# Designs tried in a protein design run: peptides against a protein of PDB entry 7PB4. Part 87

Target 1, 105 residues: chain A of PDB entry 7PB4
Amino acid sequence: KMLNIKEYKEKLLSTLGEFLEDHFPLPDRSVKKKKKNIQESSVNLITLHEMLEILINRLFDVPHDPYVKISDSFWPPYVELLLRNGIALRHPEDPTRIRLEAFHQ
Target 2, 218 residues: chain B of PDB entry 7PB4
Amino acid sequence: DALQMAVGYFEKGPIKASQNKDKTLEKHLKTVENVAWKNGLASEEIDILLNIALSGKFGNAVNTRILKCMIPATVISEDSVVKAVSWLCVGKCSGSTKVLFYRWLVAMFDFIDRKEQINLLYGFFFASLQDDALCPYVCHLLYLLTKKENVKPFRVRKLLDLQAKMGMQPHLQALLSLYKFFAPALISVSLPVRKKIYFKNSENLWKTALLAVKQRNR

## One batch from the design tools (peptide; aimed at target 1 H23, target 2 S86 W87)

Design b2_p28_6_s4 (made by RFdiffusion4, then SolubleMPNN; from b2_p28_6, 11 letters changed)
Fold by OpenDDE base, seed 1:
Structure b2_p28_6_s4 (fold): chain B 105 residues (1-105), chain C 218 residues (1-218), chain A 28 residues (1-28)
Amino acid sequence: as target 1 above (105 residues)
Amino acid sequence: as target 2 above (218 residues)
Amino acid sequence: SKLEKELEILEEIYRRLLLATRKLLDLL
């Protein structure tokens, strides 16, 4: 029974990963707007998959404070996607922090 | 079903021939209240009753009682909320009903099936910030709805003007903090890092019911 | 178990994202 659950979880993670790559890829860096002087802080954007992994891990690792600080690596449209679809919640007191929605509560 | 009869009574209105109109009204209202608090209401029942509560068909006392028992069994239809907001625009409901509606909308926000049409009503909700009675609850609603695309220079100016008029209200600071997060260049003012955003606990009226709804939908 | 909870969370995330894609397609 436990082996079947692990295998199912791995299959689900793989399927979810592929789904996210297909439907929610990182934006192509190609729209280099020519504005010269601002230090291209090459903020490496993380994937939606990585965002979800961070949120899930934080929920299990720190259940009493399951909030993650939004960094510049979080692509704003994906943060909004998670919030809009009830996958994540904004911290009631700190708008820079989000948590995974407690689906199991 | 007693609930269907009660909903049908509110929808169709009182049949002229009943001598005891008030007793009949109270009976049906108690039926709706009892089912709503025990089991929640179906989305269709909420659609009908929410529309009635905001239409001005009944007195303010009845409308208030109906609105207080708009507790979902599962979900609330976004269309029901859009219809409800349309009644707010017509202005047939009392100020107390408007306050209660915004409290309800915040409390039930997570149970609304979709947010696409509600997001298009952002400008309407934002305009309601000028009402001192609504402002705390509208700020909370906007805190839930606000996206980067909603943060415009003219809205920032309006929020700062409201802050200048009303002072540094916790609910307004919460919304401004969110605006600063999305558009830091538009808000040059150092917002005090208040560690705690305090919205008025709109959920307090439905806290027990919401816990029960969450437990049933698990 | 922790594993069962993680699975439930992943299933719900996937469901919600599927619904999100459907909504996006309906807007195009």
Scores: peptide ipSAE 0.539, ipTM 0.527, DockQ to the pose 0.261
OpenDDE base, seeds 2, 3, 4, 5: peptide ipSAE 0.511, 0.501, 0.504, 0.509; ipTM 0.618, 0.628, 0.631, 0.605; seeds 2, 3 fail the geometry check

Design b2_p28_7 (made by RFdiffusion4)
Pose (drawn by RFdiffusion4):
Parts: sequence; structure tokens; C-alpha cells
Structure b2_p28_7 (pose): chain A 91 residues (1-28, 43-105), chain B 212 residues (1-189, 196-218), chain P 28 residues (1-28)
Amino acid sequence: KMLNIKEYKEKLLSTLGEFLEDHFPLPDVNLITLHEMLEILINRLFDVPHDPYVKISDSFWPPYVELLLRNGIALRHPEDPTRIRLEAFHQ
Amino acid sequence: DALQMAVGYFEKGPIKASQNKDKTLEKHLKTVENVAWKNGLASEEIDILLNIALSGKFGNAVNTRILKCMIPATVISEDSVVKAVSWLCVGKCSGSTKVLFYRWLVAMFDFIDRKEQINLLYGFFFASLQDDALCPYVCHLLYLLTKKENVKPFRVRKLLDLQAKMGMQPHLQALLSLYKFFAPALISVKIYFKNSENLWKTALLAVKQRNR
Amino acid sequence: SLERMEAEVVVLEEIDMRLKIAAEKLLP
């Protein structure tokens, strides 16, 4: 059961990465890829379940943040505009 | 054949400025609906015309008439429905066309050969609940399509939030009751739906439904 | 470990689906 989930996870992650690179590229400060941004968000969601917010730095391309906000993937902090969290789809 | 000429004409897409082209388009569309309302269309023709109508090609009236004449002689391929859901996801489709398509999918539900691959699109179907113009028809569709495996906690939470936003709407209550039946531990709280008139009820389709 | 991996899979599936909708293109 474990190995099956692992194979599925890895396949999903690889295909997601390819899809991101194909459909959400950077334009050309130092910006990070959307893949790294999603990785940071996922990591913070499970590492700190009581505070899954990550600060928005200059490396976050505003179009990516807005994209994640429009599509219900990322959520804004009720008071702090510089923080965003990942929607807890698992619960 | 008389119908294949119209299918090919619609596959060619819209043509030049109209000198006599309006009459030509009308003749082809009349031929298609005559065949559809007399004895029905085959699966291949339906696969072609449904996706042509749900694409950006042709105006709204042509797409509306094509959707209103999408009556199967036998069955409907599920792959055509998958491509139709993909065309909805493209977004170059009219709102009224989307409402008509959801009404058609609800009406033609028992004439789709397989529904497992359609159930795999439950997420795309559920995401359309945000749109308050599609909400009743999407709820009617999900009432028919929902299995036990589809009742996920996130969906229950989002449906409860939507109930709180819109109120206890009939279609939302019916879908929520189905979710309660399938997963009572995730939440506490088929049949009549408004605007559920079968627009595509021909006599032959009626005999086939009774034979079903 | 299993529960953590299953939760991450659910998140990745929702992200994948929602970004395919955002791309506004034909699905595979």
C-alpha cells in the first residue's frame, strides 16, 4: 500500500512539475519558480500545522501569488497581507 | 449521405462572408435536427457535433440548436463527454450553452455507455458550484453522479460553506442529503429539481427510456 | 508516514486539477 502511494505521488509530482514548466513559466531581483513556491507552501502546511503562513518576499512573483489566490490554492491571512497559507485539502 | 455532408460542413468550421451561406448553414442544421428528431444520431456524429458546439466555433444560435438536437439513436460515448468537459474547462463557451449542456448531461445520463470516466471528472464538476448560474444544474448532475468514494471531507466542508452562503436551497439540500447518506460521520445532513424539463424528449427517446 | 504521504497526495491532486482549470486549455 505504501509503495503504491509512493509511486503515485512521485508520478503526480513529476507530471505536475512538467505541467507547471509548460504552462506557467517565469518571464525570463531573483525570482523563484512556481514549483519552489508550491514546495515551500506544502512544506510549511505540514511542518507547522498551527501556523502554516509563509511571508511573501520579493522572490515571489506577484502573478504567481494572484494565480494561487484566484484558484483557491492559496489563502490570505485575515490581517497580515504579507503572509499566505496553503488550503488544507486533506481536511 | 444527407447527414454526413452536414457533419463535414460543421467540421470545416465557419466560412467566409454570407452571400448564400446563411441558407446553406440553415439547410445543414435542418437536416441534422430532422434526422435527430426522427430516429436519432449515432455515437460518432454526436461525438463530433457536441464538441463542435461546445467549442468557440460558430455563434450561439448554432451551438444552441446543435445542443437541442443532440439525441442519440442508441448510446453516447463517454469519451465524447470527457472531451465536452475539457471544452467547458477551455472557457470559450457561453453561459447559456454551459447551462444547456448540463441540462443535456442530466437528461441523457442513462444513455451514456459508461460513467466511470465521467465520475473521474467529479472534481471538475464540483468546482463549478461556485458559479451561481450553474449551481442548480451542477447539483442535479452531482446527485446522479455521486458515489461513496466521491464524498471527501474537503467537499463536505465546501458544500456546507456554500449552503451557509446561499441558504438551504433545494438542490443543495438534496446533494447534502446524499452526502449524509454516504458519509454520516463527516456531517449530519433525489429528486425533484427545478428547470429539469426534458427538452430532448422525442418519442423514440421515450420508447428507449421505457425500454431502459 | 503513510498518513502524511496520503495527505500530501490529496493536496497535490487538488493543485494539479485547479491549475489545469487555470490554464484554460484542453485536458490531456

Design b2_p28_7_s1 (made by RFdiffusion4, then SolubleMPNN; from b2_p28_7, 17 letters changed; failed a check: too like the target's own chain)
Amino acid sequence: KMLNLKEEKEILEEIYLRLQLAARVELP

Design b2_p28_7_s2 (made by RFdiffusion4, then SolubleMPNN; from b2_p28_7, 17 letters changed; failed a check: too like the target's own chain)
Amino acid sequence: KMLNIKKEKEILEEIYLRLLLAARVELP

Design b2_p28_7_s3 (made by RFdiffusion4, then SolubleMPNN; from b2_p28_7, 16 letters changed; failed a check: too like the target's own chain)
Amino acid sequence: KMLNIKKEKEILEEIYRRLLLAARVLLP

Design b2_p28_7_s4 (made by RFdiffusion4, then SolubleMPNN; from b2_p28_7, 17 letters changed; failed a check: too like the target's own chain)
Amino acid sequence: KMLNIKKEKEILEEIYERLLLAARVELP

Design b2_p28_8 (made by RFdiffusion4)
Pose (drawn by RFdiffusion4):
Structure b2_p28_8 (pose): chain A 91 residues (1-28, 43-105), chain B 212 residues (1-189, 196-218), chain P 28 residues (1-28)
Amino acid sequence: KMLNIKEYKEKLLSTLGEFLEDHFPLPDVNLITLHEMLEILINRLFDVPHDPYVKISDSFWPPYVELLLRNGIALRHPEDPTRIRLEAFHQ
Amino acid sequence: DALQMAVGYFEKGPIKASQNKDKTLEKHLKTVENVAWKNGLASEEIDILLNIALSGKFGNAVNTRILKCMIPATVISEDSVVKAVSWLCVGKCSGSTKVLFYRWLVAMFDFIDRKEQINLLYGFFFASLQDDALCPYVCHLLYLLTKKENVKPFRVRKLLDLQAKMGMQPHLQALLSLYKFFAPALISVKIYFKNSENLWKTALLAVKQRNR
Amino acid sequence: SELIAERAPEAYLYQKVQELVIVTAQMR
């Protein structure tokens, strides 16, 4: 069961990365890829389940943040505009 | 053959400015509906015309008439439905066309050969609940399509939030009752649906439904 | 699946991110 889930996760992650690079590229400060942004969000969601918010730095491309907001992937902090969290799809 | 000429004409897409082209388009569309309303269309023709209508090609009236004449002689391929869902996801489709398609998918549900690959698109179907124009028809479709495996906690939470936003709507209540039946531990709380008239009820389709 | 990925990147992304979050939670 564990190995099956692992194989599925790795396949899903690789194909998601390819999809992101193919359909959500950077334009050319130092910006990070959308993949790294999603990784930071997923890591913070499980590492700190009581505060999954991450600060928005200058490396976050505003179009990526807005993209994640429009599609219900990322959620804004009720008071602090510089923080965003990942939607807890698992619950 | 008389119908294949019209299928090829619609596969060629829209043509130049109209000198006599309006009459030609009308003749081809009349031929298709006559065949559809007399004895029905085959799976291949349906696979072609449904996806042509759900694409950006041709105007709204042509797509509406094509959808209203999508009557199967036997069965409907599920791959055609999958491609139709992908064309919906493209977004170059009219709202009224989407409503008509969801009505057609509800009406033609028992004439799809297989439904497992269609159930695999449950997420795409569920995401369309945000749109309040498609909400009743999407709920009617999900009432038919929902299995036990599809009742995930996230979906229950989002459906409860949508109920709180819109109120206890009939279609939302029916879908929520189905979700309760499938997963009572995740939440506490088929049949009549408004605007569920079968627009595609020909006599032969009726005999086939009774034979079903 | 490939056609949906080409035609509707945003909707495809949402589905795949949702699945990844769920699978990651299962592995923990």

Design b2_p28_8_s1 (made by RFdiffusion4, then SolubleMPNN; from b2_p28_8, 15 letters changed)
Fold by OpenDDE base, seed 5:
Structure b2_p28_8_s1 (fold): chain B 105 residues (1-105), chain C 218 residues (1-218), chain A 28 residues (1-28)
Amino acid sequence: as target 1 above (105 residues)
Amino acid sequence: as target 2 above (218 residues)
Amino acid sequence: MKLIQELAPELTLRLLVEELVILEAELQ
């Protein structure tokens, strides 16, 4: 039973990955490495897949405080997407923190 | 250069600056406005100033004035537009600024150097159709962006639902007509054959500026 | 599988995430 669930989870993660690439791709920053020496902190945006992984992990690793701080690596359209569709919730007192919806409760 | 000093001020300047309190801010803003309307701005200047206008770094009045003078000398970088859309999603800009941005985006659409990354944002733009204030301008933008691959059954349903809610709006009809062109099987409803797609061009704040840009680039 | 293609991507995303969360809960 547990093996089947793990296999199904892996398949679902793969399906999700493909789905996210097709429908919610991260816009390619044409990082034209213009050599301008300014430490533009090239904030590496993470994929929606990576964002969801962080949110899911936090939900189960720290169930009493399942909130993740929105970092500069979180692409704002993805944050809006998750919030608008009831996949994530903002912290009631701190709008810089979001949690995944606890669909299992 | 006066323009470089002005851009530098907005880039490095104080957070939450108000138009009414800072003579220096007003001076730099006027410099940007004058150059933008006279000569247009370089793509790099637009990149900086557009992000500033949408980031909430300054007050709404200042942001509105900056956004109104985002007139290119030649081209607008697609990357600037992608960054701008990200700022719209942060929710730090006013509703009026969002409307103005979509108006600007439609007006400046032909001056954007590439569309490949903007096309990836199609779903995000489509979601903004639910905002009654944005809907007319988003429809126009989607009319410019829509490809056959974007026409899906769920989007057709959403547009028809919007039409049922809002009535037969010319901008919705224009977009639906385009959808019917790409996917006639998805739209069984007879759309009135409008010979002219009327997006209200009447409110193009940049009409004169755009003519000047086109003349300079000939 | 056919139903997913007819749904809005946003709704499909929600369903996929919901299923993942449920599966993860079963593995705890």
Scores: peptide ipSAE 0.572, ipTM 0.866, DockQ to the pose 0.233
OpenDDE base, seeds 1, 2, 3, 4: peptide ipSAE 0.572, 0.556, 0.569, 0.536; ipTM 0.866, 0.725, 0.865, 0.834

Design b2_p28_8_s2 (made by RFdiffusion4, then SolubleMPNN; from b2_p28_8, 15 letters changed)
Fold by OpenDDE base, seed 1:
Structure b2_p28_8_s2 (fold): chain B 105 residues (1-105), chain C 218 residues (1-218), chain A 28 residues (1-28)
Amino acid sequence: as target 1 above (105 residues)
Amino acid sequence: as target 2 above (218 residues)
Amino acid sequence: MDLIAKLAPEETLRLLVKELVELEAELR
């Protein structure tokens, strides 16, 4: 039983990955224009898949404080996507923190 | 030069110690406005100033004036537009600034150097159709961006639902007509064939400037 | 008819995430 659930989870993660690449691809910021001096803080943006993984892990690892701080690696359109569609919620007192929606309650 | 000093002021922000902060701000803003309307701005200047206008660093009046003078000398970088959309999602700009941005984006669309990354944002723009204030301008933008691969059954349904809610709006009809062109099997509704495509003339704010830009780039 | 083709990507995303959370709860 547990083995089957793990295999199904892996299949679902693969399907999710492909789905996210097709419908919500990250814009390529990699135009390293060689221009000199402006510290373009090349903030490495994470994928939506990685963002979801962080949120899911936090939900289960720290259930009493399931909130993740929004870092500069969080692409704002992805944050808005999750919030707008009820997949994530902002912390009521700290708008810089979000959690995954508790779908299991 | 005076323009570089003005751009640098907006980028670095007001120096705390200046007694005449408002006078200095107005001086630099007028410098940017004057150059933008006469000659246009370089792509790098637009990149800096566009992000400032949408970041919420300054008040709405200043942001509106900056955004109104985002007139290119030659081209606008696609990356500047992607960054701008990111700032819109942060929600630090007013609703009026968002409307102005979409009007600007439509008006300046032909001057954007590439469209590949903007096309990846298609779904985000489509989601903004639900905003009644944005809907006319978003329809126009989507009309410019839509490819066959973007025409999906769920988007057709969403547009038809929106038409049922808002009535037969000219901008919705224009977009639906394009969708029917790419995917006639998805749209069973008879659309009036002969209606001239009428979008709100978003270009009116920049009409004179756009003519000048086109003349310089010929 | 692929349910995914009928739903908005955002709605499909919500369903996929919900299912993933449910699976994670069963494994933990």
Scores: peptide ipSAE 0.536, ipTM 0.832, DockQ to the pose 0.213
OpenDDE base, seeds 2, 3, 4, 5: peptide ipSAE 0.532, 0.530, 0.535, 0.533; ipTM 0.829, 0.828, 0.832, 0.827

Design b2_p28_8_s3 (made by RFdiffusion4, then SolubleMPNN; from b2_p28_8, 12 letters changed)
Fold by OpenDDE base, seed 3:
Structure b2_p28_8_s3 (fold): chain B 105 residues (1-105), chain C 218 residues (1-218), chain A 28 residues (1-28)
Amino acid sequence: as target 1 above (105 residues)
Amino acid sequence: as target 2 above (218 residues)
Amino acid sequence: MDLIAKLAPEAYLRLLVEELVILEAELR
């Protein structure tokens, strides 16, 4: 039983990875419009997959404080996407922190 | 025909930069309204127009008028509803349009050809309970959709938290009563035995039209 | 599932994440 669940999880993760690459890719860095003065904030944006992994891990690793601080690596449209679809929730007192919805509880 | 021209206008936009854009829009909108209320719309016409109403292509006033005339001649395609949910996810429609959509969805629920994909969207609809404006209509929709498999501990907690915040609302009590029916072990709270389940009359906007549709399809 | 993935990708994402969280809880 546990082996089957692990295999199914791996398959689901693979499906999610492919799906996210197809439907929610990061914007190409190449559309740097030549506005000179914007300091290339060298902040490497993470993929939506990586963002979800962080949120899932935090939910299970720290169940008493399942919130993740929004970093500059979090692409704002991804944060908004998770929030508007009820996948993630903002902390009631700190809008800079988000958690994954506890679908398992 | 006049309806095809009207639908084509909304789908493709105005062909000519007519100086009278507003008059042309109003003419086509009236054509759609007249046909919808008189005869209903074909499933294909609803598919196109519902998508337009939720896409944000037009202003809120136009979108509202289009959505109000989404009256089927026979059936509504489930695919049209799934596409509509896609637009809700993207968040390009106004709050008033969302409310109207959920009212429409409840009112037209029996005219949707199948419910299999809509049932899979249960979690999405459930998340919309947190919107105070949507909550009464979403509760009604969930009451129609809820199966035993949808009754999960986290959803029970969310409903109880919502009840603690909003008080004992009739629509929320109706949904909680259904949850208790499917999973009595998850709901320890005594729910008042209400003799009548009361949902806000979402169907009131279309009541006359729906009666006419039912009479034509008999 | 395939129809939702095509027509409502954000809703499909929710479904996938919900299932993943449930599976993770069973493994943990």
Scores: peptide ipSAE 0.704, ipTM 0.894, DockQ to the pose 0.523
OpenDDE base, seeds 1, 2, 4, 5: peptide ipSAE 0.703, 0.703, 0.703, 0.701; ipTM 0.893, 0.893, 0.893, 0.892

Design b2_p28_8_s4 (made by RFdiffusion4, then SolubleMPNN; from b2_p28_8, 13 letters changed)
Fold by OpenDDE base, seed 1:
Structure b2_p28_8_s4 (fold): chain B 105 residues (1-105), chain C 218 residues (1-218), chain A 28 residues (1-28)
Amino acid sequence: as target 1 above (105 residues)
Amino acid sequence: as target 2 above (218 residues)
Amino acid sequence: MDLIAKLAPELYLRLKVEELVILEAELQ
């Protein structure tokens, strides 16, 4: 029984990964370098898949404080996507922290 | 057939830049309305027209009229409903269209052939409870959909928080009562024993038509 | 589900994440 659940989970993760790559890719870095002083904050953005992985892991690893601090690696449109779809919740007192919705609890 | 021509017009859109676009539109809309209220529509016709009503292809007035005449002859396909909900997420329909859709969904609930995929949308419908305009109708829909497996602690907390914010609404009390029935340990709050469950009568718009459908399918 | 993925990717994402969280909880 547990083995079947693990296999199904792995299949779901694989399917979700492919889905995210197709529908929610990272923004192309190809915004033409027009010269102005936009400090290209060389911050490597993480994928939406990686964001979800961090949030899911935190939810189960630290269930009493399931919040993750939003770093510069979190692309703001994807943070807002998670929030508006009820996948994530913003901390009531600290807008820089988000958690995954506890769909299991 | 006049109905097939009307459905085809809505599906394909107006072909020619004819000066009489509005007159042609009105003619086809009246054809659909007349057939729907008299005989009901086939599942395939509902599939096409429901998709059109929610896609934003036409103006809000037209979409509203189409949605109001989504009356089945026999059954509504679950796939049509899933597709309709998908259009709600795309956000091309007005708030009034969303309200009308949920009213329609509640009124037509028994005519939907299957509920398996609709039940998977439970969490989406539940999230829509926070919309004050949708809340009464979503509560009614959730009352129809809720199974024991849907009653989770986080949803109980959200319902209680919503009650604290909005007050003791009859539709919310009905849903909470059902939740308490499935999971009494999760709801410690004494709910007033209401002898009658009161939802907004979403069926009123289609009451006569639904009676006719039920009589034809006996 | 495939229809939802095509028409409403954000809805599909929510549904799959909800499913994934439930599955993960069953494995704890």
Scores: peptide ipSAE 0.587, ipTM 0.792, DockQ to the pose 0.685
OpenDDE base, seeds 2, 3, 4, 5: peptide ipSAE 0.584, 0.584, 0.584, 0.578; ipTM 0.791, 0.790, 0.790, 0.785

## One batch from the design tools (peptide; aimed at target 2 D79 L120)

Design b2_p29_3 (made by RFdiffusion4)
Pose (drawn by RFdiffusion4):
Structure b2_p29_3 (pose): chain A 91 residues (1-28, 43-105), chain B 212 residues (1-189, 196-218), chain P 29 residues (1-29)
Amino acid sequence: KMLNIKEYKEKLLSTLGEFLEDHFPLPDVNLITLHEMLEILINRLFDVPHDPYVKISDSFWPPYVELLLRNGIALRHPEDPTRIRLEAFHQ
Amino acid sequence: DALQMAVGYFEKGPIKASQNKDKTLEKHLKTVENVAWKNGLASEEIDILLNIALSGKFGNAVNTRILKCMIPATVISEDSVVKAVSWLCVGKCSGSTKVLFYRWLVAMFDFIDRKEQINLLYGFFFASLQDDALCPYVCHLLYLLTKKENVKPFRVRKLLDLQAKMGMQPHLQALLSLYKFFAPALISVKIYFKNSENLWKTALLAVKQRNR
Amino acid sequence: MEKEVIVLEEIFMRLLEGFDIRPYLELKE
């Protein structure tokens, strides 16, 4: 069961990465890829379940933040505009 | 054959400015509907015309008439429905066309050969609940399509939030009752749906439905 | 692991707005 989940996770992640690079590229400060941004969000969601918010730095491309906001992937902090969290789809 | 000429004409897409082209388009569309309302269309022709109508090609009236004449002689391929959902995801489709398609998918539900690959698109179907123009028809479709495996906690939470936003709507209540039946531990709280008239009810489709 | 898979599926599915969905179905098959 564990190995099956692992194989599925790795396949999903690789195909997601390819899809992101194919359909959501950077334009050319130092910006990070959308993949790294999603990785930071996923990591913070499970590492700190009581505060899954991550600060928005200059490396976050505003179009990526807005993209994640429009599609119900990322959620804004009720008071602090510089923080965003990942939607807890697992619950 | 008389119908294949119209299928090929619609596959060629829209043509030049109209000198006599309006009459040609009308003749081809009349031929298709005559065949559809007399004895029905085959799976291949439906696979072609449904996806042509759900694409950006041709105007709204042509797509509406094509959807209203999508009556199967036998069965409907599920791959055609998958491609149709993909065309809906493209977004170059009219709202009224989307409503008509969801109505057609509800009406033609028992004429799809397989439904497992369609159930795999439950997420794409569920995401359309945000749109309040598609909400009743999407709820009617999900009432038919929902299995036990589809009742995930996230969807229950989002459906409860939608019920709180819109109120206890009949279609939302029916879908929530189905979710309760499938997963009572995740939440506490088929049949009549408004605007569920079968627009595609020909006589032969009726005899096939009764034979079903 | 399973919880992260659910998140990744939702992310992948939602970003398929305006794109071909068959890669997603291939994952499910």

Design b2_p29_3_s1 (made by RFdiffusion4, then SolubleMPNN; from b2_p29_3, 15 letters changed)
Fold by OpenDDE base, seed 5:
Structure b2_p29_3_s1 (fold): chain B 105 residues (1-105), chain C 218 residues (1-218), chain A 29 residues (1-29)
Amino acid sequence: as target 1 above (105 residues)
Amino acid sequence: as target 2 above (218 residues)
Amino acid sequence: IKEEKEILEHIFLSLLKGRDISPYLDLLK
């Protein structure tokens, strides 16, 4: 059973990867390294695929606390996309945490 | 110069020690407004101020005024627009600010230096069609952005569902007509041949300024 | 493989629509 879930997860992620890349790619941050003072925190944004992978992994690894803390690597449009479409939910008490919607309920 | 001081004020925030914070804010805001409407703003100034307007650093009234004066001298950087869209999704700006931003984006569309990255945001804009307040302006934006590769069966279904919900809105019909043009096989429904595509005149807020920009860049 | 990809796309799209994906998950089984 666990093996089947893992395989299913991997298959789901793999298949979604192409779709997400095609339809929801990250904008190329032309980090014009203009040198000086803007602490543009060079936070590397993760892909939507990677974000979903994190959320899915958390759901499987820690089902009793399936929430992931939103980091600076989470591109806000992706977070909004997931939340707005009911793919993810914010933690009721901590808006900085999101979970994948349990579609299997 | 006065503009640099004003932009710097908004960027760095109010220095805590000034007793007349509101007067200082208003002074700098008026400076930005005056220069923007008279001469337009440099791309770098728009980059800074647009982010500030959408970051939630200031109140809605200030953000609205800043956004209304995001008038380019020459061009708007695509990167500024991408960053702005990111801020819209953080949820720190009001619904009215979001509407104003999309109106601005449509009005200033031709002044954006590149469209490659904005085109990558197509899916995000399309998702915003569900917002009734944004829908007319998003349809207009999508009308400007839509390429054949963007016309997918699932998007067609969403548009038809929206039409079923909202009725035959002119902006939605315009977008559907474009979709039918690119992919006639996906839209079996007879769309009324609208001779004229009517979007809400989002440009009206900047009409005079846009004319001035076009005249300066001739 | 094409069918599975399409199903997964439908799942994702259904998720994006806030629709129940349970019927599609059963197709993957």
Scores: peptide ipSAE 0.114, ipTM 0.742, DockQ to the pose 0.074
OpenDDE base, seeds 1, 2, 3, 4: peptide ipSAE 0.047, 0.024, 0.032, 0.025; ipTM 0.714, 0.358, 0.732, 0.573; seeds 3, 4 fail the geometry check

